Peptides against a protein of PDB entry 3OIQ. Designs and how they scored, part 67

Target 1, 212 residues: chain A of PDB entry 3OIQ
Amino acid sequence: KNRIFVSSSKDFEGYPSKAIVPVQFVALLTSIHLTETKCLLGFSNFERRGDQSQEDQYLIKLKFKDRGSERLARITISLLCQYFDIELPDLDSDSGASPTVILRDIHLERLCFSSCKALYVSKHGNYTLFLEDIKPLDLVSVISTISTKSTNSSKHSSSELISECDLNNSLVDIFNNLIEMNRDEKNRFKFVKLIHYDIELKKFVQDQQKVL

## One batch from the design tools (peptide; made by RFdiffusion4, then SolubleMPNN)

Design b1_p16_7_s4 (from b1_p16_7, 8 letters changed)
Fold by OpenDDE base, seed 2:
Structure b1_p16_7_s4 (fold): chain B 212 residues (1-212), chain A 16 residues (1-16)
Amino acid sequence: as target 1 above (212 residues)
Amino acid sequence: MKYADTEELEELYEKY
């Protein structure tokens, strides 16, 4: 089945019931929820949804039913957090209590751009998203990709139907939404409060703000 | 569709 690129989590409102649909999106990591019984990742593109929280627009479930799936989930979280320089408690503690990790509002401190592949699974008017794959994106690479106008059609093989344009458009939309949040005095998000806020990001944001 | 975390959806995923 062809994988569908999703630009908005609202698209799932119109998706069919009793279906399994491979999807892909790009978003910022906003939350991590790892307990003894479940593993969830929250993502957002910060699309305006009225007065509702803009975090966790994409809730992605990791399989967490057996020792193998639990181990895979923990490794996935560890690698993701290592990539984004997110401090985690030791997940490998020999103390027979599975460590609980609950992180929220990650985007207030770090811009964790992620390309996610998931299965949309629906029944009886409800859906969930199961993680298939996650690729963390480097912020410098994201900035470079947005700044380089779409002229480099790298002829990578036609088999994955996700256009480079869809990814780029979603990355631009995320930055535009963050710029709007940064301009809003009531919004907690501020670029200057990011731990990794540097001269490059500052310049990029200033240049994007002139176009908006 | 509405987001929900249900065992029924997990069972459907595991059978796929």
Scores: peptide ipSAE 0.685, ipTM 0.972, DockQ to the pose 0.895
Fold by OpenDDE base, seed 5:
Structure b1_p16_7_s4 (fold): chain B 212 residues (1-212), chain A 16 residues (1-16)
Amino acid sequence: as target 1 above (212 residues)
Amino acid sequence: MKYADTEELEELYEKY
């Protein structure tokens, strides 16, 4: 089955029951929940949903049922946190207790853009998303991609129907939503509070604010 | 569909 690009986590409200659907989305990492029995990643596009929390719009489960899947989940978390410069407690503590990691509101300190591949799994009116693959995206690369309006559609192998346009549109939508949050005095999100807020990001935000 | 983390959905995922 072809992988479906998802622009909104609301799309899953209309998805079929008793189905397994490969999906892909781009979002910001908002939370990490690693316990002894479970691993979840929260992502958001910060789409306005009325009075609902804008965090964790995509809750992605990592398989965590055996020693192999647990190890893979921990390695995945470690690699993501290393890439985004997120401080974790040492997951390799020689004390045989797996450390519990609960991080929330990651987007308030760091813009962790991620391209996620997941399985939508549904039954009896409920669904879960299971992680298949995750690619962290460099912020400079995201900014450059949005700025250059890459009209060069020429290198997609015919099997991933996900247009570069869908990816770029999703990245633009995320930035637009962040700009709206930054303008809202009640919103905790502010670009100037990001640890990695530099001259490049400042300039990009200022230029995008003029288009909105 | 509503998001829910259920054992039934995990079993369905594991069979895939």
Scores: peptide ipSAE 0.684, ipTM 0.972, DockQ to the pose 0.915
Fold by OpenDDE base, seed 3:
Structure b1_p16_7_s4 (fold): chain B 212 residues (1-212), chain A 16 residues (1-16)
Amino acid sequence: as target 1 above (212 residues)
Amino acid sequence: MKYADTEELEELYEKY
């Protein structure tokens, strides 16, 4: 079955009821919710939705029903946090209680770009998204991809080209939305408050701001 | 459609 690339989480409002649809998107990790009974990841492209919160536009559920799925969820969270240099409380507490992790507003400190594959599942007018795969993206690689691909129409296969164009367009849209948030004095997001804010990111943002 | 986290949707996912 063809996986659908999703540019906006609003697209799910128009998706069919009683369907199972494989989807893919790229977004920033905004929240982690790990409890004894549940594991959720929040993502956002920071699309303007009027006065609604721009956080957690994509809520992705990890299977968390048995010891095997719980272990996989905990390993997934650990690996993501290790990749993005997110400090987790020690999951190895000798107290037989699984540690609770609730992180919010991750994008205020770190830009955690992630390519997600999920299963859209719907019934009775409701939907959820189940995680199938996640690939963290390196920020330097994201910046380089946006900066260089404005000029290289290399003849790759039509199916790979579509997925790369969709990915690049979504990455540009995310940065444009972040630039708009950074310009808004009322918005909590500021590039200069990111822990990893460096000269490269500063130059990239300054160059993108001249086009907007 | 609306986002909802329901047991019915989990059961549908597990049967797929």
Scores: peptide ipSAE 0.685, ipTM 0.972, DockQ to the pose 0.899
Fold by OpenDDE base, seed 1:
Structure b1_p16_7_s4 (fold): chain B 212 residues (1-212), chain A 16 residues (1-16)
Amino acid sequence: as target 1 above (212 residues)
Amino acid sequence: MKYADTEELEELYEKY
């Protein structure tokens, strides 16, 4: 089945019942929930949804049913956190107790852009998303991609047409939403509070703010 | 559809 690119987590409201649909989206990592019994990742594009929380618009489950899947989930979390410079407690505690990790509001400190592949699974009017693959995106690369308007439709072969356009549009939309949040005095998000706020990000935000 | 965390959905995923 072809993978569907998802620009909004609202799209799932209109998705079919009793279906398994491979999907892909790009979003910011907002939360990590690792317990003894489950592993969840929260992501958001920060689309305005009235009075609803803009966090965790995409809730993604990692398989967590046996020792093998639990280990894979823990390794996945460890690698993501290493990539984004997120401090975790040692997941390999010799104490035999599986460490609990609950991180929220990650986007307030770090912009963790991620390209996610997931399975949409639905039954009886309910759905969930299971993680298939996750690719962390480098912020400098994201900024460069948006700035250059890569019109290089490199005719890469027909099979994984995630339109470079769809990815770029979603990245632009995320930044636009963050700029709006930054302008809102009531919003907790501020670019200047990011740990990695540098001259490049500052310049990029200032240039994007002139277009909005 | 509405988001839900249910065993029924996990069972469907495991059969895929």
Scores: peptide ipSAE 0.684, ipTM 0.972, DockQ to the pose 0.876

Design b1_p16_8_s1 (from b1_p16_8, 5 letters changed)
Fold by OpenDDE base, seed 4:
Formats: structure tokens, sequence, C-alpha cells
Structure b1_p16_8_s1 (fold): chain B 212 residues (1-212), chain A 16 residues (1-16)
């Protein structure tokens, strides 16, 4: 299987200046930028990058080449927003201009965990990540995955083990980063401000905070 | 590196 798991968007600094590489990562949805010509989805694992914004560490492009690709992108965004209970401005407004949608800081209200498959495409050291597939992850499923995999080293084949370990490590790292952000008084992120902040998430965060 | 280069769009179109 020729897909590379990416744990950090810094990994792309070591990638070839001219390549097409299928990649996979897990991150939180942070932004949506829908225009007439493209959609950009911003994702982050909130890895500390010095003084740089921790948002939009992974920018994923859906290019509009034709009406079919535009429709696919609009449906994808609609389905993601429906899954995460994100209110989009009504795209169906009878004004024949395709509405521009800009959502930012999504992670401040909702933890939108997503497993993304993309094509890393580079030329002359510039790159774009083109969306191939996106799977929204349920927060309860993420919490359960982190909580249970501390104990089950069941003997699956060495190649499948790596991908599951990488996924879990990335999910743990994201939560650890969010816990650090939550502890920082200057950081806007607070778990208690999440619309979906429940007893389960509260307990999980409290239990993780004791280990960190 | 710059993200969303037109040059990468062309290379992506040739790949599809």
Amino acid sequence: as target 1 above (212 residues)
Amino acid sequence: PLFDSEETDELYEEYL
C-alpha cells in the first residue's frame, strides 16, 4: 500500500520538489473557505510551530474543474457540516452567484476530527494537497480509541499495526496539544466552550490531564 | 513552500 501516514505537516519540508505522493493524516477541521473556483479545508493537529498560527497546518484543496467537481465539493462540505453540526450559510440562495463561505476557528466550538486522504502534489518546491477522501470521526469513537488501545497489542500483521499506531499516536498528540491550549490562559481554546462539551469529554480530558 | 500553486494544479490535472 503506497500511502504515507503523515504525523506532522513539517514532514512535507522533506518531500520531493516535484512529486505526486498519496498521503494520509488525522487532524481537526479548523477552517472552510469556499469560493467560486475552489474549496480549501483547513486542518490542524495544533503542533507548536513557534510564533506561527497553529490553525490550517494542513490546507486541503478541492479544485473546481467543471460543474461535476464543484458539485462534488459542495456536497462534501455539506455532508461534513451536517455531520459536525456546523451551520453553513444557505448555499441555495436564489442569487445566481455561488455564495462564498468562510468559516474559521471551527475548533473553538467543535472538535471535528477527520481522517483525510490526499495527494501531495509538488512542483518547484511548491505543493498542494488535493483531497482524495475524508472520513469524519465521531468524538466518542476517538475517545474510546485512545482509551482502549493502551492495552490491546493484538497480533495483527506488522503493516496494519503501523497505520493503527500512527492514527492513535496522532489522536493522542492532538488531545495533548488541546490540553496545553486549554491550560494556557492566553489561548482562546477552552474545552468548556465547546458546544458539545459533555460529561464524557469532561471525564476524558480530566483523566488525560493527570497523565500530562 | 507556497500552497495552492497553479503549477501543481496542472500536474494534478495530468495525473487524473
Scores: peptide ipSAE 0.585, ipTM 0.952, DockQ to the pose 0.704
Fold by OpenDDE base, seed 2:
Structure b1_p16_8_s1 (fold): chain B 212 residues (1-212), chain A 16 residues (1-16)
Amino acid sequence: as target 1 above (212 residues)
Amino acid sequence: PLFDSEETDELYEEYL
């Protein structure tokens, strides 16, 4: 089955009311909600949706079926948080209560670019996105990818179903949306408040702001 | 649309 690249979470409004569709997108991690029964990962491209919150536009589920699937989900979250330098509360394995973790507004402190593969599953017009794969993206690599006008299709990703064009367009759109949020005095997002805000990111943002 | 419905969990389990 061909995996569909999704540029907007509005695309799902046009999807069948009963379907199973493999999808992929690129977005920023905005929230983590780990409970006893599941994990939900919130992602956003910060597309303007009127007065709606711009966070959690893509809600990705890791369902716990058994102890193995729960363990896999917990390891996935731990690795993701380690990669982005996100502080998780100690997942103390010895407290007989499964640790509940709730992180929100992650994008206010860290730009956690992620390439996500999910299974869109719908029934009666309701849907869930089940995680199939997640690849964290390094910010320096993202900046480099946007800055290098894609003239060199590296011939080596003949197996990635994502066009390099779709990835690059989504990354540009996210940065453009973040620049607009940064310019809005009412928006809580500011690049200068990011923990990882450096000279490279500052220069990149300043150069992108001149094109917008 | 409602997200994270039990009905979609069943359909997901049947698919795997």
Scores: peptide ipSAE 0.577, ipTM 0.949, DockQ to the pose 0.702
Fold by OpenDDE base, seed 5:
Structure b1_p16_8_s1 (fold): chain B 212 residues (1-212), chain A 16 residues (1-16)
Amino acid sequence: as target 1 above (212 residues)
Amino acid sequence: PLFDSEETDELYEEYL
């Protein structure tokens, strides 16, 4: 089956009540919940959903079925956190207690853009998204991609590849949503509170704010 | 919809 690009986590409301569908999306990492039995990764595009929290719009499960799957999940989290400069408590503590890690509101301190591949699995109208692959995206690369989108209309319509257009549209939508959140005095999100807030990000946000 | 149901875990394990 071809992988489906998902622009909104509302798309799953139209999905079959019993299905297995490979999906892909781009979103910001918002939470990490590591337990003894699983990891949950929260992602969001910050699409407005009325009065609902904009956090964890995509909840991605890494299931622990054996020691190998647990180790793979722990390595995945460690690499992701290392890439985004997220401080994890030492997972390697010689205390034989499986470390429980709960990080929330990651987007308030760091913009962790991620391209995720997941398996949508549904039964009786309930669903789980199982992680298949994750690619962290560099913020400078995201900014450059959005900024250059106006020039590269190379119409390579390969009907099987998730169009570079869909990825770029979702990245623009995320930034637009963050700009709206930044403008809202009641919203906790502020670009100036990001640890990595630099002159480049400042300039990009200021230039995007003139178009909105 | 309930997320992280045991029923979806079973269906996922059957798929792998």
Scores: peptide ipSAE 0.578, ipTM 0.950, DockQ to the pose 0.659
Fold by OpenDDE base, seed 3:
Structure b1_p16_8_s1 (fold): chain B 212 residues (1-212), chain A 16 residues (1-16)
Amino acid sequence: as target 1 above (212 residues)
Amino acid sequence: PLFDSEETDELYEEYL
């Protein structure tokens, strides 16, 4: 089956009540819930959904079924946190209890752009997204990709062009949503409060704000 | 729809 690109987590409301569907999306990492039995990764594109929370629009599960799957999940989280400079509490505390980690509102301190591949699994109208692959995206690369798209229609193959167009449209939509949140005085999100807020991000936001 | 149902865990393990 072809992998479906998902632009909105509302798309899942129209999905079959019993299905297995490979999906792909791009979003910001918003939460990490590591427990003894699973990890949940929260992601959002900050699409406005009326009065509903914009947090954790995509929940991605890493299930612990054995020591191998648990180790894989812990390595995945460690590598993501290392890539985004997210401080995890030391997992090496000599207390033989598996450390529970709860991080929320990650997007308030860091823009953690991620391209996710997941398996949508549904039964009786309930669903879970199981992680298949995750690629962290560098913020400088995201900014450059959005900024350069105004001029180069270079002739690459039709299948790669669709996936690249969908990715880039979703990155633009995320930034537009963040700009709207930054303009809202009631919203907790502010670009100037990001730990990695630099001159490049400042200039990019100022230039995008003139188009919106 | 509910997220993270036990029924979807079973269906996922049968798929693997």
Scores: peptide ipSAE 0.578, ipTM 0.950, DockQ to the pose 0.683

Design b1_p16_8_s2 (from b1_p16_8, 6 letters changed)
Fold by OpenDDE base, seed 3:
Structure b1_p16_8_s2 (fold): chain B 212 residues (1-212), chain A 16 residues (1-16)
Amino acid sequence: as target 1 above (212 residues)
Amino acid sequence: MLSDSEETDELYEEYK
């Protein structure tokens, strides 16, 4: 089956009650919940859902079945945290209990843009998203991608361009949602509170705010 | 609804 690009986590409400569907989305990493038996990665595009939490709109599961799957999950988390400069508590604590790591509200300190491939699995109307692949996206690359495509709408119809258009539209939507959150006095999200808030991000946000 | 159900885990194992 072809992989489906998902622009909203609401799309899953229309999915079959029993299905296996490969999906792809782009979102910000919002949470990491590492336990003995699994890891859950929370992602959001911050789409407004009325009074519902905008966090963890996509929950991606890495299941531990054996030592190999656990090791793969731990390596994946370590590489993501290293890429985004996320401080993990030292896993080397001499307590022979597998360290439980709970990080929340990651987007309040760092914009961790990620392209995720997952397997949607549903039974009896319940669903889980299992991680297949994750690509961290560099913020400078995200900003440059959004800024350059505002000028070159050349309609070349190749199948590779559809996935690139979907990616760009999702990145623009995420930034627009973040700008709205930044303007809301009740919202905890503020661009100026990001650890990596620089002159480039400041300029980009100021320019995007004039279009909205 | 999003769930970490045993039922979806079983179906995921059968697919792999």
Scores: peptide ipSAE 0.491, ipTM 0.918, DockQ to the pose 0.702
Fold by OpenDDE base, seed 4:
Structure b1_p16_8_s2 (fold): chain B 212 residues (1-212), chain A 16 residues (1-16)
Amino acid sequence: as target 1 above (212 residues)
Amino acid sequence: MLSDSEETDELYEEYK
């Protein structure tokens, strides 16, 4: 089945009330909710949704059905957090209680760009996005990708071009939304408060701000 | 609406 690239989480409002659709999106990791029974990963493009929270626009579920699926989810979270330099409480604490982890507002400290593959599963108009694959994206690579595609009309095959254009457009849209949030005095998001705020990111943001 | 419904979980397990 062809995987659908999703540019907005509003696209799911047009999806069938009973379907199984493989989807892909790029977004920022905003939250991690690990419980005994599941993990929820929150992602956002920070698309303006009126007065609704801009966080957790994509809730991705990792369901625990057995010890193997739980272990896989815990490893996935540990690897993501290690990649993004997110401090997790020790998941291995000798207290025989499965550690509950709740991280929110991750984007206020770190830009955790992620390419997600998920299975959209709907029944009776309710839907869940189940994680199939997650690829963390390096911020330097994201910046370079946005900066270079302004010039290279390289004639790659028509099917690969669409997916790359969609990815880039979504990355640009995320940065534009973050720039708007940064300009809003009421918004908690500020680029200068990011732990990894460097000269490269500063320059990129300044250059993007001139186009907006 | 995003749902952690048991119904979507069942349909997901049947698909695997």
Scores: peptide ipSAE 0.494, ipTM 0.919, DockQ to the pose 0.702
Fold by OpenDDE base, seed 5:
Structure b1_p16_8_s2 (fold): chain B 212 residues (1-212), chain A 16 residues (1-16)
Amino acid sequence: as target 1 above (212 residues)
Amino acid sequence: MLSDSEETDELYEEYK
């Protein structure tokens, strides 16, 4: 089955009530919920959804079936957190209790851009997104991609025609949404409160704000 | 609605 690029988590409202669909999206990591039985990763594009929370628009499940799948999930979370400089409580604590980790509002401190591949699974109008793959995106690379409008269609392999345009459009939309949130005095999100707020990000935001 | 339903877990396990 061809993988579908998803620009909005609202697209799932139009999906079949019983389906299995491979999907891909780009979003910011907003939350991590690690429990004994599963991990949930929250992602958002920060699309305006009326009075609904803009966080966790994409809730991705890593299911624990066995110790191998649990270990794989824990390694995945550790690698993501290392990549984004997210402090996790020591998962290796000799206390045989699987530590419960709950991180929220990650986007208030760090912009964790991620390209996610997931399996949309629905039954009776309820759905779950199961993680298949995750690629963290470097912020400098994201900024450069948006700035260059690089239609460098490197004709890499035919099977996942996720247009470079769809990725770029989603990245632009996320930044535009963050700029709107930053302008809203009631919104907790502010670029200047990001731990990694540097001169490059400042300049990029200032230049994007002139176009909006 | 996003659901952690057992029903979607079963379908996911059947797919793998």
Scores: peptide ipSAE 0.492, ipTM 0.919, DockQ to the pose 0.670
Fold by OpenDDE base, seed 2:
Structure b1_p16_8_s2 (fold): chain B 212 residues (1-212), chain A 16 residues (1-16)
Amino acid sequence: as target 1 above (212 residues)
Amino acid sequence: MLSDSEETDELYEEYK
């Protein structure tokens, strides 16, 4: 079955009340909620949704059904946090209680761009996004990808092409939303408060602000 | 629509 690229989590409102659909999106990691039975990863594109929170627009579930699935989820979280330089509380507590971890507002300190593959599963008009794959994206590559208008459509094989255009458009939309949030005095998000705020990001934001 | 429904867990396990 072809994987559907999702540009907005509002698209799920139009999805069937009973379906299994492979989807992919790009978003910023906003939250991590680890419990004894599951992990939830929150992601957002920061689309304007009226009075709704702009956080956790995509809630991705890693379910623990056995010790193997729990271990895989814990390794996945550890690798993501290592990649983005996110401090996790020591998961190695020798106390036989499964450590609970709650991280929120990750985007206020770090821009954690991620390409997510998930399975949309719905029943009775409720849905869950189950994680299938996650690829962290480095910010330098994201900036470079947006700045280099993709003139070179290298004819790579058609079957896995989630349109390079759809990915690039979503990355541009995220940055535009972040620029709007940065301009809003009431919004907590500010580029200058990012731990990794450098000259390259500063220049890129200044150049994008002239187009908006 | 609520994300993270327990009702979808059964359907997900049947799919795998």
Scores: peptide ipSAE 0.480, ipTM 0.914, DockQ to the pose 0.757

Design b1_p16_8_s3 (from b1_p16_8, 6 letters changed)
Fold by OpenDDE base, seed 2:
Structure b1_p16_8_s3 (fold): chain B 212 residues (1-212), chain A 16 residues (1-16)
Amino acid sequence: as target 1 above (212 residues)
Amino acid sequence: PLFDSEETDELYEKYL
């Protein structure tokens, strides 16, 4: 089955009311909700949706079916948080209460670019996105990818179902949306408040702001 | 649309 690239979470409004569709998208991690029964990962491209919150546009589920699937989900979250330098509360394995973790507004402190593969599953017009794969993207690599006008399709990604064009367009759109949020005095998002805000990111944002 | 419905969990489990 061909995996569909999704540029907007509005695309799901046009999807069948009963379907199973493999999808992929690129977005920023905005929230983590770990409970005893599941994990939910919130992602956003910060597409303007009127007065709706711009976070959690893509809600991705890791379902716990058994101890193995729970362990896999916990390891996935731990690795993701380690990659982005996100502080998780100690997942103390010895407290007989499974640790509940709730992180929100992650994008206010860290730009956690992620390439996500999910299974869109719908029934009666309700849907869930089940995680199939997640690849964290390095910010320096993202900046480099946007800055290098894609003139060199490296012939070696013949197995990635994502067109390099779709990835690059989504990354550009996210940065453009973040620039607009940064310009809005009412928006809490500011590049200068990011923990990893450096001279490289500053220069990149300043150069992108001149094109917008 | 409701996200994270039990109905979609059942459909997902039958798919796996």
Scores: peptide ipSAE 0.545, ipTM 0.944, DockQ to the pose 0.674
Fold by OpenDDE base, seed 1:
Structure b1_p16_8_s3 (fold): chain B 212 residues (1-212), chain A 16 residues (1-16)
Amino acid sequence: as target 1 above (212 residues)
Amino acid sequence: PLFDSEETDELYEKYL
């Protein structure tokens, strides 16, 4: 089955009430909810949805079926948090209780760009996105990709069905949404409050703000 | 739509 690139989490409202569809999207990590039975990863592109929260527009599930799947989920979360420099409470606590981790509003401190592959699974109009793959994206690489209008039709092999255009458009849309949020005095998001706010990000935001 | 339904878990487990 071909993987579908998803530009908006509203696209799922038009999806079949009973289906299994491989999807891919790019978004910012917004939340981590680790429990004894599952992990939920929240992602957002901050698309404006009226008065609804712009957080957790994509909820990605890692299900615990057995000790192997639980261990895989814990390793995945650990690696993501290490990559983004997110402090997790020690998961190795000798207290045989599975530690519950709840992180929210991650985007207020860190821009955690992630390319996610998921399985859309629906039944009776309800759906779950199950994680298949996650690739953290480096912010410098994201900035460079947006800044260099990709005229590189790099003839890379026919196997990645995602147009480089769809990825780039989604990254631009996310930044545009963040710029709008940063301009809104009522919005908690501010670029200057990011832990990794540097001269490069500052310059990029200032240059993007002139185009909007 | 409800997210994280047990009904979708069963369908996912049959797919794997």
Scores: peptide ipSAE 0.550, ipTM 0.946, DockQ to the pose 0.689
Fold by OpenDDE base, seed 3:
Structure b1_p16_8_s3 (fold): chain B 212 residues (1-212), chain A 16 residues (1-16)
Amino acid sequence: as target 1 above (212 residues)
Amino acid sequence: PLFDSEETDELYEKYL
């Protein structure tokens, strides 16, 4: 089956009540919930949904079935946190209790752009997204990709072009949503409060704000 | 729809 690109987590409301569907999306990492039995990764594109929370629009599960799957999940989280400079509490505390980690509102401090591949699994109208693959995206690369979109229709293969167009459109939509949140005085999100807020991001936001 | 149902875990385990 072809992998479906998902632009909105509302798309899942129209999905079959019993299915297995490979999906892909791009979003910001918003939360990490590590427990003894599973990890949940929260992601959002900050699409406005009326009065509903914009947090954790995509919940991705890493299930612990055995020591191997638990170790894989812990390594995945460690590598993501290392890539985004997210401080995890030391997992090596000699207390034989598996450390519970709860991080929320990650997007208020860091823009953690991620391309996710997941398996949508549904039964009786309930669903779970199981992680298949995750690629962290560099913010400089995201900014450059959005900024260069205006000139290079280079002749690449039709299948790669669709996936690249969908990715690039979703990255633009995320930034537009963040700009709207930044303009809203009631919204907690502000670009100037990001730990990695630099001159490049400042200039990019100022240039995008003139188009919106 | 509910997220993270036990029924979807069983279906996922049979798929792997």
Scores: peptide ipSAE 0.543, ipTM 0.943, DockQ to the pose 0.683
Fold by OpenDDE base, seed 5:
Structure b1_p16_8_s3 (fold): chain B 212 residues (1-212), chain A 16 residues (1-16)
Amino acid sequence: as target 1 above (212 residues)
Amino acid sequence: PLFDSEETDELYEKYL
């Protein structure tokens, strides 16, 4: 089955009540919940959903079925956190207690853009998204991609590849949503509170704010 | 919809 690009986590409301569908999306990492039995990764595109929290719109499960799957999940989290410069408590503590990690509101300190491949699995109208692959995206590369989008209309319509257009549209939508959140005095999100807020990000946000 | 149901875990395990 071809992988489906998902632009909104509302798309899952139209999905079959019993299905297995490979999906892909781009979103910001918002939370990490590591327990003894699983990891949950929260992602959001910050699409406005009325009065609902904009956090964890995509909840991605890494299931522990054995020691190998647990180790793979722990390595995945460690690499992701290392890439985004997220401080994790030492997962390698010689205390034989499986470390429980709960990080929330990651987007308030760091913009962790991620391209995720997941398996949508549904039964009786309930669903779980299982992680298949994750690619962290560099913020400078994201900014560059959005800024250059106006020039590269290379119409390579390969009907099987998630179009570079869909990825780029979702990245623009995320930034637009963040700009709206930044303008809202009641919203906790502010670009100036990001640890990595630099001159480049400042300029990009200022230039995007003139178009919105 | 309920997320992280045991029923979806079983279906996922049969898929792998």
Scores: peptide ipSAE 0.538, ipTM 0.941, DockQ to the pose 0.659

